# Ledger of designs, part 44: peptides against a protein of PDB entry 4BOS

Target 1, 163 residues: chain A of PDB entry 4BOS
Amino acid sequence: PVLTRTVVPADNSCLFTSVYYVVEGGVLNPACAPEMRRLIAQIVASDPDFYSEAILGKTNQEYCDWIKRDDTWGGAIEISILSKFYQCEICVVDTQTVRIDRFGEDAGYTKRVLLIYDGIHYDPLQRNFPDPDTPPLTIFSSNDDIVLVQALELADEARRRRQ
Target 2, 163 residues: chain A of PDB entry 4BOS as posed
Amino acid sequence: PVLTRTVVPADNSALFTSVYYVVEGGVLNPACAPEMRRLIAQIVASDPDFYSEAILGKTNQEYCDWIKRDDTWGGAIEISILSKFYQCEICVVDTQTVRIDRFGEDAGYTKRVLLIYDGIHYDPLQRNFPDPDTPPLTIFSSNDDIVLVQALELADEARRRRQ

## One batch from the design tools (peptide; aimed at target 1 A10 N12 D70 W73)

Design b1_p28_1_s3 (made by RFdiffusion4, then SolubleMPNN; from b1_p28_1, 14 letters changed)
Fold by OpenDDE base, seed 4:
Structure b1_p28_1_s3 (fold): chain B 163 residues (1-163), chain A 28 residues (1-28)
Amino acid sequence: as target 1 above (163 residues)
Amino acid sequence: APFTEEQKEELSKERAELDARFYAHLKK
């Protein structure tokens, strides 16, 4: 079993595609982005006190309109929201810093999913098995720290290749 | 039209600034 990345399209919606991929068990569906963007906007709009202008850098309404565009980038706000929505820890390994940001780690979720990020693009991570008939695993136990180590190894290797 | 690498880098910086405010809030 090896942890690998699946390269998704760089179409400004890679975060949404990547999240959908891992939470749905390895389904690549770039068409998922519009609905996910609407979901983000709905949740942001529902809590203007938390998602304030101080956080968003723009009004709550402006952010909602902005994130629903097909060419704007999701980030930590979206990951945080999607972690809660899908009830899973979302771990993002950064190839520039070789560190993992964990979203939902204190929520008590039993499952975690992993993304790899290079500062511009998000891709999903999966565990592949030798048996070709065994589908890749994208949803891991929140107690599986080995997968985090493997993710860091992937990020470190990626960083070395760029140096 | 696709973004240039320079444009992507600029967008990355803008997104990073946005996310930084969020992270700062979460740490409080």
Scores: peptide ipSAE 0.458, ipTM 0.865, DockQ to the pose 0.657
OpenDDE base, seeds 1, 2, 3, 5: peptide ipSAE 0.427, 0.444, 0.433, 0.444; ipTM 0.852, 0.859, 0.852, 0.859

Design b1_p28_1_s4 (made by RFdiffusion4, then SolubleMPNN; from b1_p28_1, 15 letters changed)
Fold by OpenDDE base, seed 4:
Structure b1_p28_1_s4 (fold): chain B 163 residues (1-163), chain A 28 residues (1-28)
Amino acid sequence: as target 1 above (163 residues)
Amino acid sequence: RAFTAEEAERLSKERAELDARFYEHLAK
C-alpha cells in the first residue's frame, strides 16, 4: 500500500473538496463546497464569544458572510470546525515546512484523515492498494502513526522538487 | 487554476494572517 495524493481543482474551495473527499471515503465532489461553507458559517455564528473579532479580524457576521463566498479560502478555523463536525482528527502536512498540524488530536477521535498543503492549495491523501477493485483508504486509525511518517515523506519529496 | 499567481499570493497572505490569530489563541 502506498500513500498518494489526489489533485483536486484549484477553485478556491480545495480545502472543502479535500476534506469531503477523505471523510467520505474517497468521493471527489467539488460541488460540496457551498454546503460546507454554509456549515462553517452556521457554526461560527453559533459561538460569537469564541469566534470573536480578536480571532477573525472582522465581526462574526462579516466572517460568516465572507466564508460563504465562493472565492474565499478556508483555513485552520475551518479545519478545526470540520474536525469536530466529522468527529475525526484532521492532519495537514505542509510541503513548505515538512511538518504536520493535527486538528482534533486531543478530542479522543478514533479516526484520522490527511491533507497535504503547499501554501496555496489543499489536496487529499489516500492509501492505494494493488488490487484495482479495492477502493483507496482515506480514513485511518488515530493510532496509525505510520501514515503520518508517509505523509512527511511525501511532503519532503515535494519540497525537494520545488527547491 | 481559477486564480492568478498574484491573486493566490493575496489570498494566501490574507488567510495566513487570519490563521495566525487563531493559532495564537489556541496556544494560550
Scores: peptide ipSAE 0.465, ipTM 0.872, DockQ to the pose 0.773
OpenDDE base, seeds 1, 2, 3, 5: peptide ipSAE 0.450, 0.452, 0.453, 0.458; ipTM 0.869, 0.867, 0.867, 0.872

Design b1_p28_2 (made by RFdiffusion4)
Pose (drawn by RFdiffusion4):
Structure b1_p28_2 (pose): chain A 163 residues (1-163), chain P 28 residues (1-28)
Amino acid sequence: as target 2 above (163 residues)
Amino acid sequence: SLEELQRELGELSNELQALEEELAELEE
């Protein structure tokens, strides 16, 4: 089986669309983004002690309004939040310098999902099978460390191809 | 604005992706 990127639209909401794709087991639905952003705002507004002005670069309310727009990019705050909400590890494979940032690293989730990130775009990763009957898988066991190795290599290859 | 420039970059990226898909069909 081969680790594979599926290209989602680069419409400013790719982070949410990619996360949705992998946590839902391979469903591409760009319309999920406004609701996922509202979910983010709901969680950010619920903990102003943690989501402080220093962390957000603006007021808690300003951040909530900002993230609810259709043109703002999700990042580490959003990913950390979505990892907890979905109760899975979200592994972002960064092809800029070829590394993996593992959200939910120490929460003991049983599940793991992968996104590939080039500094501008997010796309989901999945495992494809050469068997006509076996659909791609997007959710992996937390014990499954080999998929992380394959993702690091895909990051190397993706970096080479992009250059 | 930064968001406007990011949207324009996304649109150009989507157009480039569509053109790469059409080129791959012609090469078949």

Design b1_p28_2_s4 (made by RFdiffusion4, then SolubleMPNN; from b1_p28_2, 17 letters changed)
Fold by OpenDDE base, seed 5:
Structure b1_p28_2_s4 (fold): chain B 163 residues (1-163), chain A 28 residues (1-28)
Amino acid sequence: as target 1 above (163 residues)
Amino acid sequence: SRAEERRRLGERRNEERRRELERLEELL
């Protein structure tokens, strides 16, 4: 079993495409972004007391208008929201630092998904199996620390290849 | 150059990411 990267389009919606891919079990749908942007905006708008300027870095309304644009790049705020929505830990391995940022790690979720980040782009990670009849796995147990080690190894190799 | 543009984009996104992470860590 090997952890591999699926390259998604670099269209400013790579985060949404990547998250959708892993939480849906390996479904590549670049057209998912508009709906996910609306979802995030809806969640943020529904709780302005929680999603305050202190969290968003801008007003609640400004953020909602901003995130719904098709050319705005999603980041840590969106990951944290999506982690809560999908009730899963989202682990982002950074190829530049070979470190993992974990979102939702203290929420008690039973599952985790993994993304790889290179400083400008997000891609989803999946575990491939030797048996071709066994589909790749994108949703892991939150107790599966091996996948985190594999992610770090993948990131380290990417760094050495200047990826 | 395209390489310079990518580096600048990365710098901006990394800075934004850092700020977001700091806000999240402080409040969540």
Scores: peptide ipSAE 0.541, ipTM 0.894, DockQ to the pose 0.032
OpenDDE base, seeds 1, 2, 3, 4: peptide ipSAE 0.408, 0.452, 0.395, 0.444; ipTM 0.847, 0.859, 0.840, 0.858

Design b1_p28_4 (made by RFdiffusion4)
Pose (drawn by RFdiffusion4):
Parts: structure tokens; C-alpha cells; sequence
Structure b1_p28_4 (pose): chain A 163 residues (1-163), chain P 28 residues (1-28)
């Protein structure tokens, strides 16, 4: 089986669309983004002690309004939040310098999902099978460290191809 | 939502990198 990127629209919501794709087992639905952003705002507003002005670069309320727009990009704050909400490890494979940032690293989730990130775009990763009957898988066991190795290699290859 | 333009890529990438750096610094 081969680790594969599926290209989602680069409409400024790719982070949410990519996370949704992998946690729902391979469903592409761009319309999920506004609701996922509202979910983020709900969680950010619920903990102003943690989501401080120093962390957000603005007031808690300003951040909530900002993230609810259809043109702002999700990032580490959003990913950390989505990892907990969905109760899975979210592994971002960064093709800029070829590394993996593992959200939910120490929460002991049983599940793991992967996104590929080039500094501008987010796309979901999935495992494809050469058997006509076996659909792609987007959710992997936390014990499954080999998929992380395959993702690192895909990151190397993706970096080479992009250059 | 609209597709990412060159200006959007430039502006949002910088904003996201600064925000991510602050977030990781806070949990380090």
C-alpha cells in the first residue's frame, strides 16, 4: 500500500477541510469549514486564561471573530483544538524542512491521522490499496509507527518534486 | 471562500507562522 495525498481546494479553509477528510474516514466536504471554525471559536472563548492575548496576538474575542471568517488560515492553535475534539493524534507532515509535528502526542489517543503541509497548503494523506475492493484508509493506530516513516519519505519526495 | 492568491499566500503565511510560534512558545 502507498501513502497518497488527495488535493483539497485551496480556498483558505484547507486545514479544516483536510482534518475533516481524515477524521471522517475519507470524506471531502468543503462546506464543513464554517462549522469547524465556529467550533474553534467556541473552544477559544471558553478558556481565556489559556487562550490569552499573548498566545493569540489579539483579544480572545478578536481571535474568535477572526477565525470565523472564510478567509483566515487555521494553524497550530486550531489543530491542537481539533485533536482533542476528535480525540485523535493529528500528525502534520511539514515538507518545508521534512519533519512531523504530532498534535496529541502525549494524550494516549488510540487513533492517528495525517496531513501534509508545504507552508501554504494543507492536504489530507491516506493509505491506498492495490486491491479493487479495499477503500483508502485515513485513520491509523497510534501503534502504527511505520505510517509515520512512510509519511517522512513522502515529505522528502514531495519536497524534491516541488523544487 | 475564494482561492488563494499570491498576495493572500504572502500575508496569511506570515500571520500563521507568527501565531504558531507564539502558541508553541506558550506550551514549551
Amino acid sequence: as target 2 above (163 residues)
Amino acid sequence: ASPITAATAAAQAAERAARDARFFAAIA

Design b1_p28_4_s1 (made by RFdiffusion4, then SolubleMPNN; from b1_p28_4, 18 letters changed)
Fold by OpenDDE base, seed 4:
Structure b1_p28_4_s1 (fold): chain B 163 residues (1-163), chain A 28 residues (1-28)
Amino acid sequence: as target 1 above (163 residues)
Amino acid sequence: PRPLTEEDKKRLSAEVAELNKRFYEAIA
C-alpha cells in the first residue's frame, strides 16, 4: 500500500474540499465548500460566549460573515471544529517544516484522516492498494502510525521538490 | 457528525491556542 496525494483545486476552499474528500472516503466534490463554510459559521454563531473575539481574532458575527465568503481561507479553527464534528483525528502534514499537526489527538477517536499542507494549499491523502478491486483508503485507524510515517515521507519529498 | 460538546469546545480552545501561529496566514 502506498500513501498518495490527490490534488484538489486551488480555489481558496481547498481545506474544505480536502476534509470532505477524506471523511467521505475519497469523494472529490469541490462544490462542498459553501456548505462546509456555513457549517463552521453555524457552529461558531451558536456559541458566541465560547467563540469570542479572543479566540476568533474578530467578533463572532464578523467571523461568521468572513468564513462564509468564497475566497477566505480556513485554518486551525476550522480543522479543530471539523475534527470534532466528524469525530475523527485530522492530521496535517506540513511540507514546509516536515511536521504533523494533529487535531483531536487527545479526544479518543478511533479513526484519523490526513491532509498535506504547503502553507497556502491543502490536499487530501489516501492509501492505494495493489488490488484494483480495493478502493483507496482515506479513513485510517487511530492506531495506524505507519500512515503518519508515510505522510512525513511525502512531506519531505515535497520539501525537496520545493512544492 | 454531531454538534460540539462543551468538552469538545474546551479541547478546541487548547488546540487553537497551540496551533494558530502555524496557520496564521490561512486564518488572516
Scores: peptide ipSAE 0.031, ipTM 0.652, DockQ to the pose 0.058
OpenDDE base, seeds 1, 2, 3, 5: peptide ipSAE 0.025, 0.030, 0.044, 0.023; ipTM 0.532, 0.532, 0.530, 0.521; seed 3 fails the geometry check

Design b1_p28_4_s2 (made by RFdiffusion4, then SolubleMPNN; from b1_p28_4, 12 letters changed)
Fold by OpenDDE base, seed 4:
Formats: C-alpha cells, structure tokens, sequence
Structure b1_p28_4_s2 (fold): chain B 163 residues (1-163), chain A 28 residues (1-28)
C-alpha cells in the first residue's frame, strides 16, 4: 500500500474539499464547500467568547460572513472545528516545513485523516491498494503512526522537487 | 472569479498565516 495525494481543484475551497474527501472515505465533491463554510460560521457564531476578535482579527460576525464567501481560505480554525465535528484527528503535513500539525490529537479520537499543504493549497492523502476494486483508504487509526511517517516522506519529496 | 495571480496567492497566504498564528497561540 502506498500513500498518495489526490489533487483537488484550486478554487479557494480546497481545504473543505480535501476534508470532505478524507472524512467521507474518498468522495470527491468540490460542491461541498458552501455547506461546510456555513457549518464553520455556525460554530464560530455559537462561541463568541472563544472565537473573539483577538483570535479572528475581526468581529465574530465579520468572520462568519467572511468564511462563508466562496473566495476566502480556510485554515487552522476550520480544521480544528471540523476535527471536532467529524470526531477525528486531522493531520496536516506541510511541504514547506516537512512538519505535521495534528488537530484533535488530545481528544481521544480513534480515527485519523491526513491532508498535505504547501502554503496555498490543501490536498487529501489516501492509501491505495494493489486490488483495483478496493477503494482507497482515507480514514486511519489514530494509532497508525506509520501513515504519518509516510506523509512526512511524501512532503519531503515534494519539498525536494519544490512542489 | 478571476484566476489568482502569484501575488494574490502570496497575499492570501500571508493573511491566512497571520490568522492561523493567532489561533495556534490561543490553543497552545
């Protein structure tokens, strides 16, 4: 089995598309972003004490409106929220630093999903199997650290190729 | 929307990085 990258559209919603892909077991749906953005806005709006102006750089309401735009980028806030919503650890391997940011690592989730990030674009990671009839695996055990090593190797290779 | 230029990407990347940095500090 090999860990591979599925390139999703660079349409400003790549994070949402990538998360949806991995948490739904490999379903590519670029149209998922609007609903996911609304979900983020709902959760942000529900906790203005935590999602404060100090964190958001704007009012809670302004952030909610901003993230619901189709041309704004999701990031750590969204990943954190989606980790909790889907009850899984979301691991993001960064090709620029060859480091993994783990969201939900202390929540006790049994599931882990992986994204690869280059500073401007998110893509989902999956494990492909030799059997062409076996769909790729996108949801791993939170104890599967081998997949994290493979993700780092993939990111390191990408960095060497400046990709 | 128009395709993003390299300058657009750089600006958006910096903006998101700043936003995320505040969040990382908050959840540390």
Amino acid sequence: as target 1 above (163 residues)
Amino acid sequence: ARPLTEEDKARLSAERAELDARFYAAIA
Scores: peptide ipSAE 0.487, ipTM 0.867, DockQ to the pose 0.656
OpenDDE base, seeds 1, 2, 3, 5: peptide ipSAE 0.472, 0.470, 0.478, 0.479; ipTM 0.863, 0.863, 0.863, 0.865

Design b1_p28_4_s3 (made by RFdiffusion4, then SolubleMPNN; from b1_p28_4, 17 letters changed)
Fold by OpenDDE base, seed 4:
Structure b1_p28_4_s3 (fold): chain B 163 residues (1-163), chain A 28 residues (1-28)
Amino acid sequence: as target 1 above (163 residues)
Amino acid sequence: PRPLTAEDIERLSKERKELDKRFYEAIA
């Protein structure tokens, strides 16, 4: 069993594609982005007190319109929202810093998923098995800290390769 | 969409990272 990354398209929606991939058990569907963007906008709109202009750098409504564009990038806000929506801890390992940011860490979720981030692009991580008939695992126990270590190793190796 | 240019990446990266920075500060 080895932790590997699946490269998804760099089409401005890589975050959404990557999240969808891991939470759906390894389904690559770049067409998922529009609906996910709408979901983000709905949730942002529902809480203008939290998602304020001070955070967004623009009005709540402007952000909602902005994130629904097919060419804007998702980020920490979206990851946070999607973590709550899917009731899953989302762990993002950064290849530039070799750090893991954990979203939903204190929510008590029983499962976690992992993404790898290089500063401009997100990819999903999965555990592959020797048996070709055994599908890759993308949803891990929130107690599985070994997978976090493996993710850090992947990030460190990526950093050394400057990829 | 068209392939991203270096200029596109720079602009989008700056915008997103600045946004995320504010968010991280808010949830810290």
Scores: peptide ipSAE 0.549, ipTM 0.893, DockQ to the pose 0.671
OpenDDE base, seeds 1, 2, 3, 5: peptide ipSAE 0.542, 0.533, 0.546, 0.544; ipTM 0.892, 0.888, 0.892, 0.891

Design b1_p28_4_s4 (made by RFdiffusion4, then SolubleMPNN; from b1_p28_4, 12 letters changed)
Fold by OpenDDE base, seed 4:
Formats: sequence, C-alpha cells, structure tokens
Structure b1_p28_4_s4 (fold): chain B 163 residues (1-163), chain A 28 residues (1-28)
Amino acid sequence: as target 1 above (163 residues)
Amino acid sequence: PKPLTAEDAARLSAERAELDARFYAAVA
C-alpha cells in the first residue's frame, strides 16, 4: 500500500473538492464546491458569537457572502467546520513546512482523512492497494499513524524537489 | 475557470493566511 496524491483542479475551490473527495471515499467532483461553500456560510451564520469579527476580519454576514464567491479560498475555518460536519479528523500536511495540522484531533473521532497543501493548492491523499480490484482508501482510522508518516514523507519529497 | 495568476495567488494566499492566523490565535 502506498499513499498517493490525486491532483484536483486549481479552480480556487480545491479545498472543497479535496475534502469532498476524501470524505466520500474517493469521488472526484469539482462541482461540489458551491454547495460546500453554502454549507460553510450556513454554519458560520448560525453561530455569530463564535464566528465573530475578531475571527473573520469582517462581519459574519460579509464572511458568508465572501466564502460563497467562486474565487475565494477556504482555509482553517472551513476545514474546522467540515471536520465537525463530517465527524472526522482532517489532517493537512504542508509541503512548505513538512508539518501536519490536525483538525478535530481532540473531538474523539474514529476516522481521519488527509490533504496535502503547498500554500496555494490543496489535494487529497489516498492509499492505493496492489490489488486492482481494491479501491483506494481515503478514510483512515484515527489511530493510523503510519498514514501520517507517509504523508510527511510525501511533503518532504515535495519540499526537496523545490530546492 | 481561468488559470490562477501569480498576482491572484499572492492576493488570495495573503488574504486567507490573515484569516487563518486570527482563527489559530482564537482557538489556540
């Protein structure tokens, strides 16, 4: 088994596409972004006390409108929300720092998914199997630390390739 | 969609990074 990267379109919605890919078991659907953006906006709007101007840098309503644009980038807020929504830990390996940010790590979720991030683009990670009849795995046990090591290896290799 | 230009990438990256920084600080 090897952890591999599936390149999704760089259409400003790569985060949403990547999350959808991993949480749905490997379904590539770039058209998922509008609905996911709306989901984020709905959740943000539902809790203006937490999602305050101090966090958003703008009013709650302005952020909701902003994130629903087709050209704005999701980030930590969106990943955090999606982690809760899908009830899974979302692990993002950064190729610039060779570090993993874990969202939902303290929530007690039994499953985790992985993304790879280079500072401007998100891609999903999956485990491929030698058996051609076994589909790739995108949802891992939250206790599977091997997959985290493999993700770090991918990030480190990517970093070295840029040097 | 149109290709992401270097200028667009820089702007969007900076904007998102600023937002994320606030979030990380708030939940740290």
Scores: peptide ipSAE 0.495, ipTM 0.864, DockQ to the pose 0.730
OpenDDE base, seeds 1, 2, 3, 5: peptide ipSAE 0.491, 0.034, 0.486, 0.494; ipTM 0.863, 0.642, 0.860, 0.866

Design b1_p28_5 (made by RFdiffusion4)
Pose (drawn by RFdiffusion4):
Formats: structure tokens, sequence, C-alpha cells
Structure b1_p28_5 (pose): chain A 163 residues (1-163), chain P 28 residues (1-28)
């Protein structure tokens, strides 16, 4: 089986669309983004002690309004939140310098999902099977460390191809 | 309506996100 990127629209919501794709087992639905952003705002507003002005670069309320727009990009704050909400590890494979940032690293989730990130775009990763009957798989066991190795290599290859 | 950003917009947004992410990780 081969680790594969599926290209989602680069409409400023790719982070949400990619996370949704992998946590729902391979469903592409761009319309999920407004609701996922509202979910983020709900969680950010619920903990102003943690989501402080220093962390957000603005007031808690300003950040909530900002993230609810259809043109702002999700990032580490959003990913950390989505990892807990969905109760899975979200592994971002960064093809800029070829590394993996593992959200939910120490929460003991049983599940793991992968996104590929080039500094501008987010796309979901999935495992494809050469058997006509076996659909792609987007959710992996936390014990499954080999998929992380394959993703690091895909990151190397993706970096080479992009250059 | 949602659309792909222009090159300039993408560059500005990428810089903003990198700064925001750095602050988030510094708080952990």
Amino acid sequence: as target 2 above (163 residues)
Amino acid sequence: PPRAPTPAEAAAKAAERAARDARFFAAL
C-alpha cells in the first residue's frame, strides 16, 4: 500500500477541509469549514485564561471573529483544538524542512491521522490499496509508527518534486 | 465568497500564521 495525497481546494479553508476528510474516514466536504470554524471559536472563547492576548496576538473575541471568517487560515491553535475534539492524534507532515508535528502527542489517543503541509497548503493523506475492493484508509492506530515513516519519505519526495 | 488567495495574499497569510503558531508553541 502507498501513502497518497488527495488535493482539496485551496480556498483558504484547506486545513479544516483536510482534517474533516481524514477524521471522517475519507469524506471530501468543503461546506464543513464554516461549522468547524464556529466550533473553534466556541472553544477559544471558553478558555480565555489559556487563549490569552499573548497567545492569540489579539483579544479572545477578536480571534473568534477572525477565525470565523471564510478567508483566514487555520494553524496550530486550530489543530490542537481539533485533535482534542476528535480525540485523535493529528500529524502534520511539514514538507518545508521535512519533519512531523504530532498534535495529541501525549494524550494517549488510539487513533492517528495525517495531513501534508507545504507552508501554504494543507491536504489530507491516506493509505491506498492495490486491491479493487479495499477503499483507502485515513485513520491509523497510534501503534502504527510505520505510517509515520512512510509520511516522512513522502515529505522528502514531495519536497524534491516541488523544487 | 471563498476563493484561492493571490500570491501576495498567500505570502502575507503564511507569515501571519507562522507568527501565530510560534506564539502558540511558546505557551506550552

Design b1_p28_5_s1 (made by RFdiffusion4, then SolubleMPNN; from b1_p28_5 with A4P P5D T6S R20L F25Y A27S)
Fold by OpenDDE base, seed 2:
Structure b1_p28_5_s1 (fold): chain B 163 residues (1-163), chain A 28 residues (1-28)
Amino acid sequence: as target 1 above (163 residues)
Amino acid sequence: PPRPDSPAEAAAKAAERAALDARFYASL
């Protein structure tokens, strides 16, 4: 079993596409982004006290309008929201630093999914099996720390390629 | 669909998102 990267389009919505891919068990659907952006906006709008101007750098409404644009990037806010929405830990391995940011790690979720990030692009990660009849796995146990090690290995390899 | 970003546009978006996320992380 090896952890592999599935390259999704670099169309400004790669975060949403990548999250959708992993939480839906390996379904590639770049058209998922508009609805996911609307979901983010809905949740942000529902809690203006938490998602304040101090955090957003703009009004709550302005952020909602901004994130619904097809050319703006999602980030930690979106990942944290999607972690809660899908009730899973979202682990992002950064190829620049070879570190993993874990979203939802304190929520007690039983599932985790993994993304790989290079500073400008997100891709989903999956575990491939030697048996061709066994489909790739995108949803892991939150107790599976081996997958985190494998993700770090992928990130380290990617970093070495750039150095 | 949006047009592909230039390297400069991508860098600007990366910086914008990084600044935004930094504030978010600091608030946690």
Scores: peptide ipSAE 0.616, ipTM 0.923, DockQ to the pose 0.762
OpenDDE base, seeds 1, 3, 4, 5: peptide ipSAE 0.024, 0.023, 0.040, 0.025; ipTM 0.633, 0.603, 0.711, 0.634; seed 4 fails the geometry check

Design b1_p28_5_s2 (made by RFdiffusion4, then SolubleMPNN; from b1_p28_5, 9 letters changed)
Fold by OpenDDE base, seed 1:
Structure b1_p28_5_s2 (fold): chain B 163 residues (1-163), chain A 28 residues (1-28)
Amino acid sequence: as target 1 above (163 residues)
Amino acid sequence: APRPDSPAEAAEKAAERAELDARFYASL
């Protein structure tokens, strides 16, 4: 089994497309972003005490309007929200630092999904199997640390190729 | 659908997002 990267479009919504891909079992749907952005805005708006100016760098309302634009980038706030919404751990391996940031790791989720990030772009990760009749896996056990090792290896290779 | 970012645009957005994310991480 090999962990592989599926390249999604660099259309400013790669985070949302990548998350959708992995949580839906490997479905590429770039059109998912507008609704996911709306979902983020709804959740941010629902908790102005937590999502304050100190966190958002702008008012709650301004952030909601900003994230709903089709040309703005999601980040840690969005990943944390989507982790809670989909009830899964989201692990992001960074090719620049070769480290993994885990979102939802303390929530007790049984599932984990993986993204790869290079500082400007997110892509989803999947496990391919030698048996062609076995479909790729995008949802892993939260106890599967082997996939994290594979992700780090993939990130290290990516870094060596580009830097 | 929005066009892909130029390297300069990507750098600007990366910096903006990094600042946002830093605030979030600091709040945890």
Scores: peptide ipSAE 0.622, ipTM 0.922, DockQ to the pose 0.835
OpenDDE base, seeds 2, 3, 4, 5: peptide ipSAE 0.618, 0.614, 0.615, 0.029; ipTM 0.922, 0.920, 0.920, 0.637

Design b1_p28_5_s3 (made by RFdiffusion4, then SolubleMPNN; from b1_p28_5, 12 letters changed)
Fold by OpenDDE base, seed 5:
Structure b1_p28_5_s3 (fold): chain B 163 residues (1-163), chain A 28 residues (1-28)
Amino acid sequence: as target 1 above (163 residues)
Amino acid sequence: APRPPSAEEAARMAAERKELDARFYASL
């Protein structure tokens, strides 16, 4: 089995599309973004003490309105929220640094999903199997550290291609 | 409808997002 990347559209909502893809078992649905953005806004609005101006750089309400736009980018805040919402660890391998940022790593989730990030775009990762009748896997055990190694290998290869 | 940003737009957006997320990381 090999870990592979599925390229999703670079339409400003790649993070949401990628997360949806992995948590839903490999379903590509770019139309999922508006609903996910609204979910983020709802959760941010629910805790203005934590999601303060000091963190957001703008008022809580302004951030909520901003993230609901179809042309703004999600990031660590959104990944953190989605990790909690889907009750899974979200691991993001960065091709620029060849490092993995783990969201929800201390929450005790039994499952993890993986994204690959190049600084401006997110894509989902999946494990393909030799048997063509076996569908790709996007949800891994949180104990599966081999998949993290494979993700780092993909990131390293991507970085090498740019050099 | 959403469209892919230009290289210049992407760079600006990436920098803005990086700064935003840095404050978030610091809060954890």
Scores: peptide ipSAE 0.600, ipTM 0.925, DockQ to the pose 0.920
OpenDDE base, seeds 1, 2, 3, 4: peptide ipSAE 0.576, 0.037, 0.032, 0.598; ipTM 0.916, 0.656, 0.633, 0.923; seeds 2, 3 fail the geometry check

Design b1_p28_5_s4 (made by RFdiffusion4, then SolubleMPNN; from b1_p28_5, 13 letters changed)
Fold by OpenDDE base, seed 4:
Structure b1_p28_5_s4 (fold): chain B 163 residues (1-163), chain A 28 residues (1-28)
Amino acid sequence: as target 1 above (163 residues)
Amino acid sequence: APRPPSAEEAARMAKERAELNARFYASL
């Protein structure tokens, strides 16, 4: 089994497309972003005390309107929210730093999904199997630390390619 | 589908996201 990257469109919604891909078991749906953005806005709006101007850099309402635009980039806030919504740990390996940010790591989730990030673009990661009839795996056990090692290897290779 | 940002736009957006991320991480 090999951990591989599936390149999704660079259409400003790659984060949402990538998350959707992994949590839905490998379904590429570039049209998923609008509803996911609305979900984020709904959750942000529901807790203005936590999602305050101190975090958002703008009012809660302004952020909700902003994230619902089709050309704005989600980040850690969105990943955190989506981790909780989908009840899974979302692990993001950064090719610039060769580090993994783990969202939901203390929530007790049994499932883990992985993204790769280069500072601009997000892509989903999947495990491919030698048997062509066995579909790729995108949802791993939260105890599967081998997949994290493999993700770091992918990130390290990507970084070396840029140098 | 929305067009990809230019290199300059991407750099700006990346910086903005990094700042937003930093504020979020600092709140945790």
Scores: peptide ipSAE 0.667, ipTM 0.936, DockQ to the pose 0.805
OpenDDE base, seeds 1, 2, 3, 5: peptide ipSAE 0.662, 0.045, 0.605, 0.034; ipTM 0.934, 0.650, 0.920, 0.635

Design b1_p28_6 (made by RFdiffusion4)
Pose (drawn by RFdiffusion4):
Structure b1_p28_6 (pose): chain A 163 residues (1-163), chain P 28 residues (1-28)
Amino acid sequence: as target 2 above (163 residues)
Amino acid sequence: AAAAARLAEAQAEFDAVLAERKAEEAAA
């Protein structure tokens, strides 16, 4: 089986669309983005002690309004929140310098999902099978460290191809 | 400066994709 990127629309919401794709087992639905952003705002507004002005670069309320727009990009804050909500590890494979940032690293989730990130875009990763009957898999066991190795190599290859 | 230029270019491209997608949805 081969680790594969599926290209989602680069409409400013790719982070949410990519996360949704992998946690739902391979469903592409761009319309999920407004709801996922509202979910983020709900969580950010619920903990102003943690989501402080220093962390957000603005007021808690300003951040909530900002993230609810259809043109703002999700990032580490959003990913950390979505990892907990979905109760899975979200591994972002960064093809800029070829590394993996593992959200939910120490929460002991049983599940793991992968996104590929080039500094601008987010796309979901999945495992494809050469058997006509076996659909792609987007959710992996936390014990499954080999998929992380394959993702690092895909990051190397993706970096070479992009250059 | 180069990173900022890349981010501005990417934003403009993403906005065009978002407008095209909304136009297709309205047509449907």

Design b1_p28_6_s1 (made by RFdiffusion4, then SolubleMPNN; from b1_p28_6, 16 letters changed)
Fold by OpenDDE base, seed 3:
Structure b1_p28_6_s1 (fold): chain B 163 residues (1-163), chain A 28 residues (1-28)
Amino acid sequence: as target 1 above (163 residues)
Amino acid sequence: SALEALLAAAKEAARKVLAELKEKLAAE
């Protein structure tokens, strides 16, 4: 089994496309972004006490208006929210540092998904199997540390290729 | 929590919306 990268469009919504890909078992749907943005905005608006200006860096309403724009980028806040929504750990391997940032690691989720990040763009990761009839795996056990090692190796290779 | 309940209730509805978007994309 080999961990591979699926390149999604380099539009302003690569994070949303990538998350949707992995949590839905490998479905590429670039059109998912508007609804995912709205979903995040609704979640944030539903709990203004938790999603405070201190956390958001802007007022709750300002954030909601901002994230619903089609030209704004998602980041750590959005990943954290999506981790909670999909009830899975989201692991982001950074090609610049060759390190993994884990979101939802303290929530006790049994599943994890993986993204690769180059400082600007997000792509989803999947495990391919030798059997061509076996579809790629995008949802892993939270106890599967081998996939994390493979992600680090993939990131290191990407760094060497300046990717 | 109330938020968790909201998330659980909204999850299936969101999936349906996203599935519809996929269908539209595939039809184009």
Scores: peptide ipSAE 0.024, ipTM 0.535, DockQ to the pose 0.034
OpenDDE base, seeds 1, 2, 4, 5: peptide ipSAE 0.022, 0.021, 0.024, 0.024; ipTM 0.554, 0.548, 0.560, 0.551

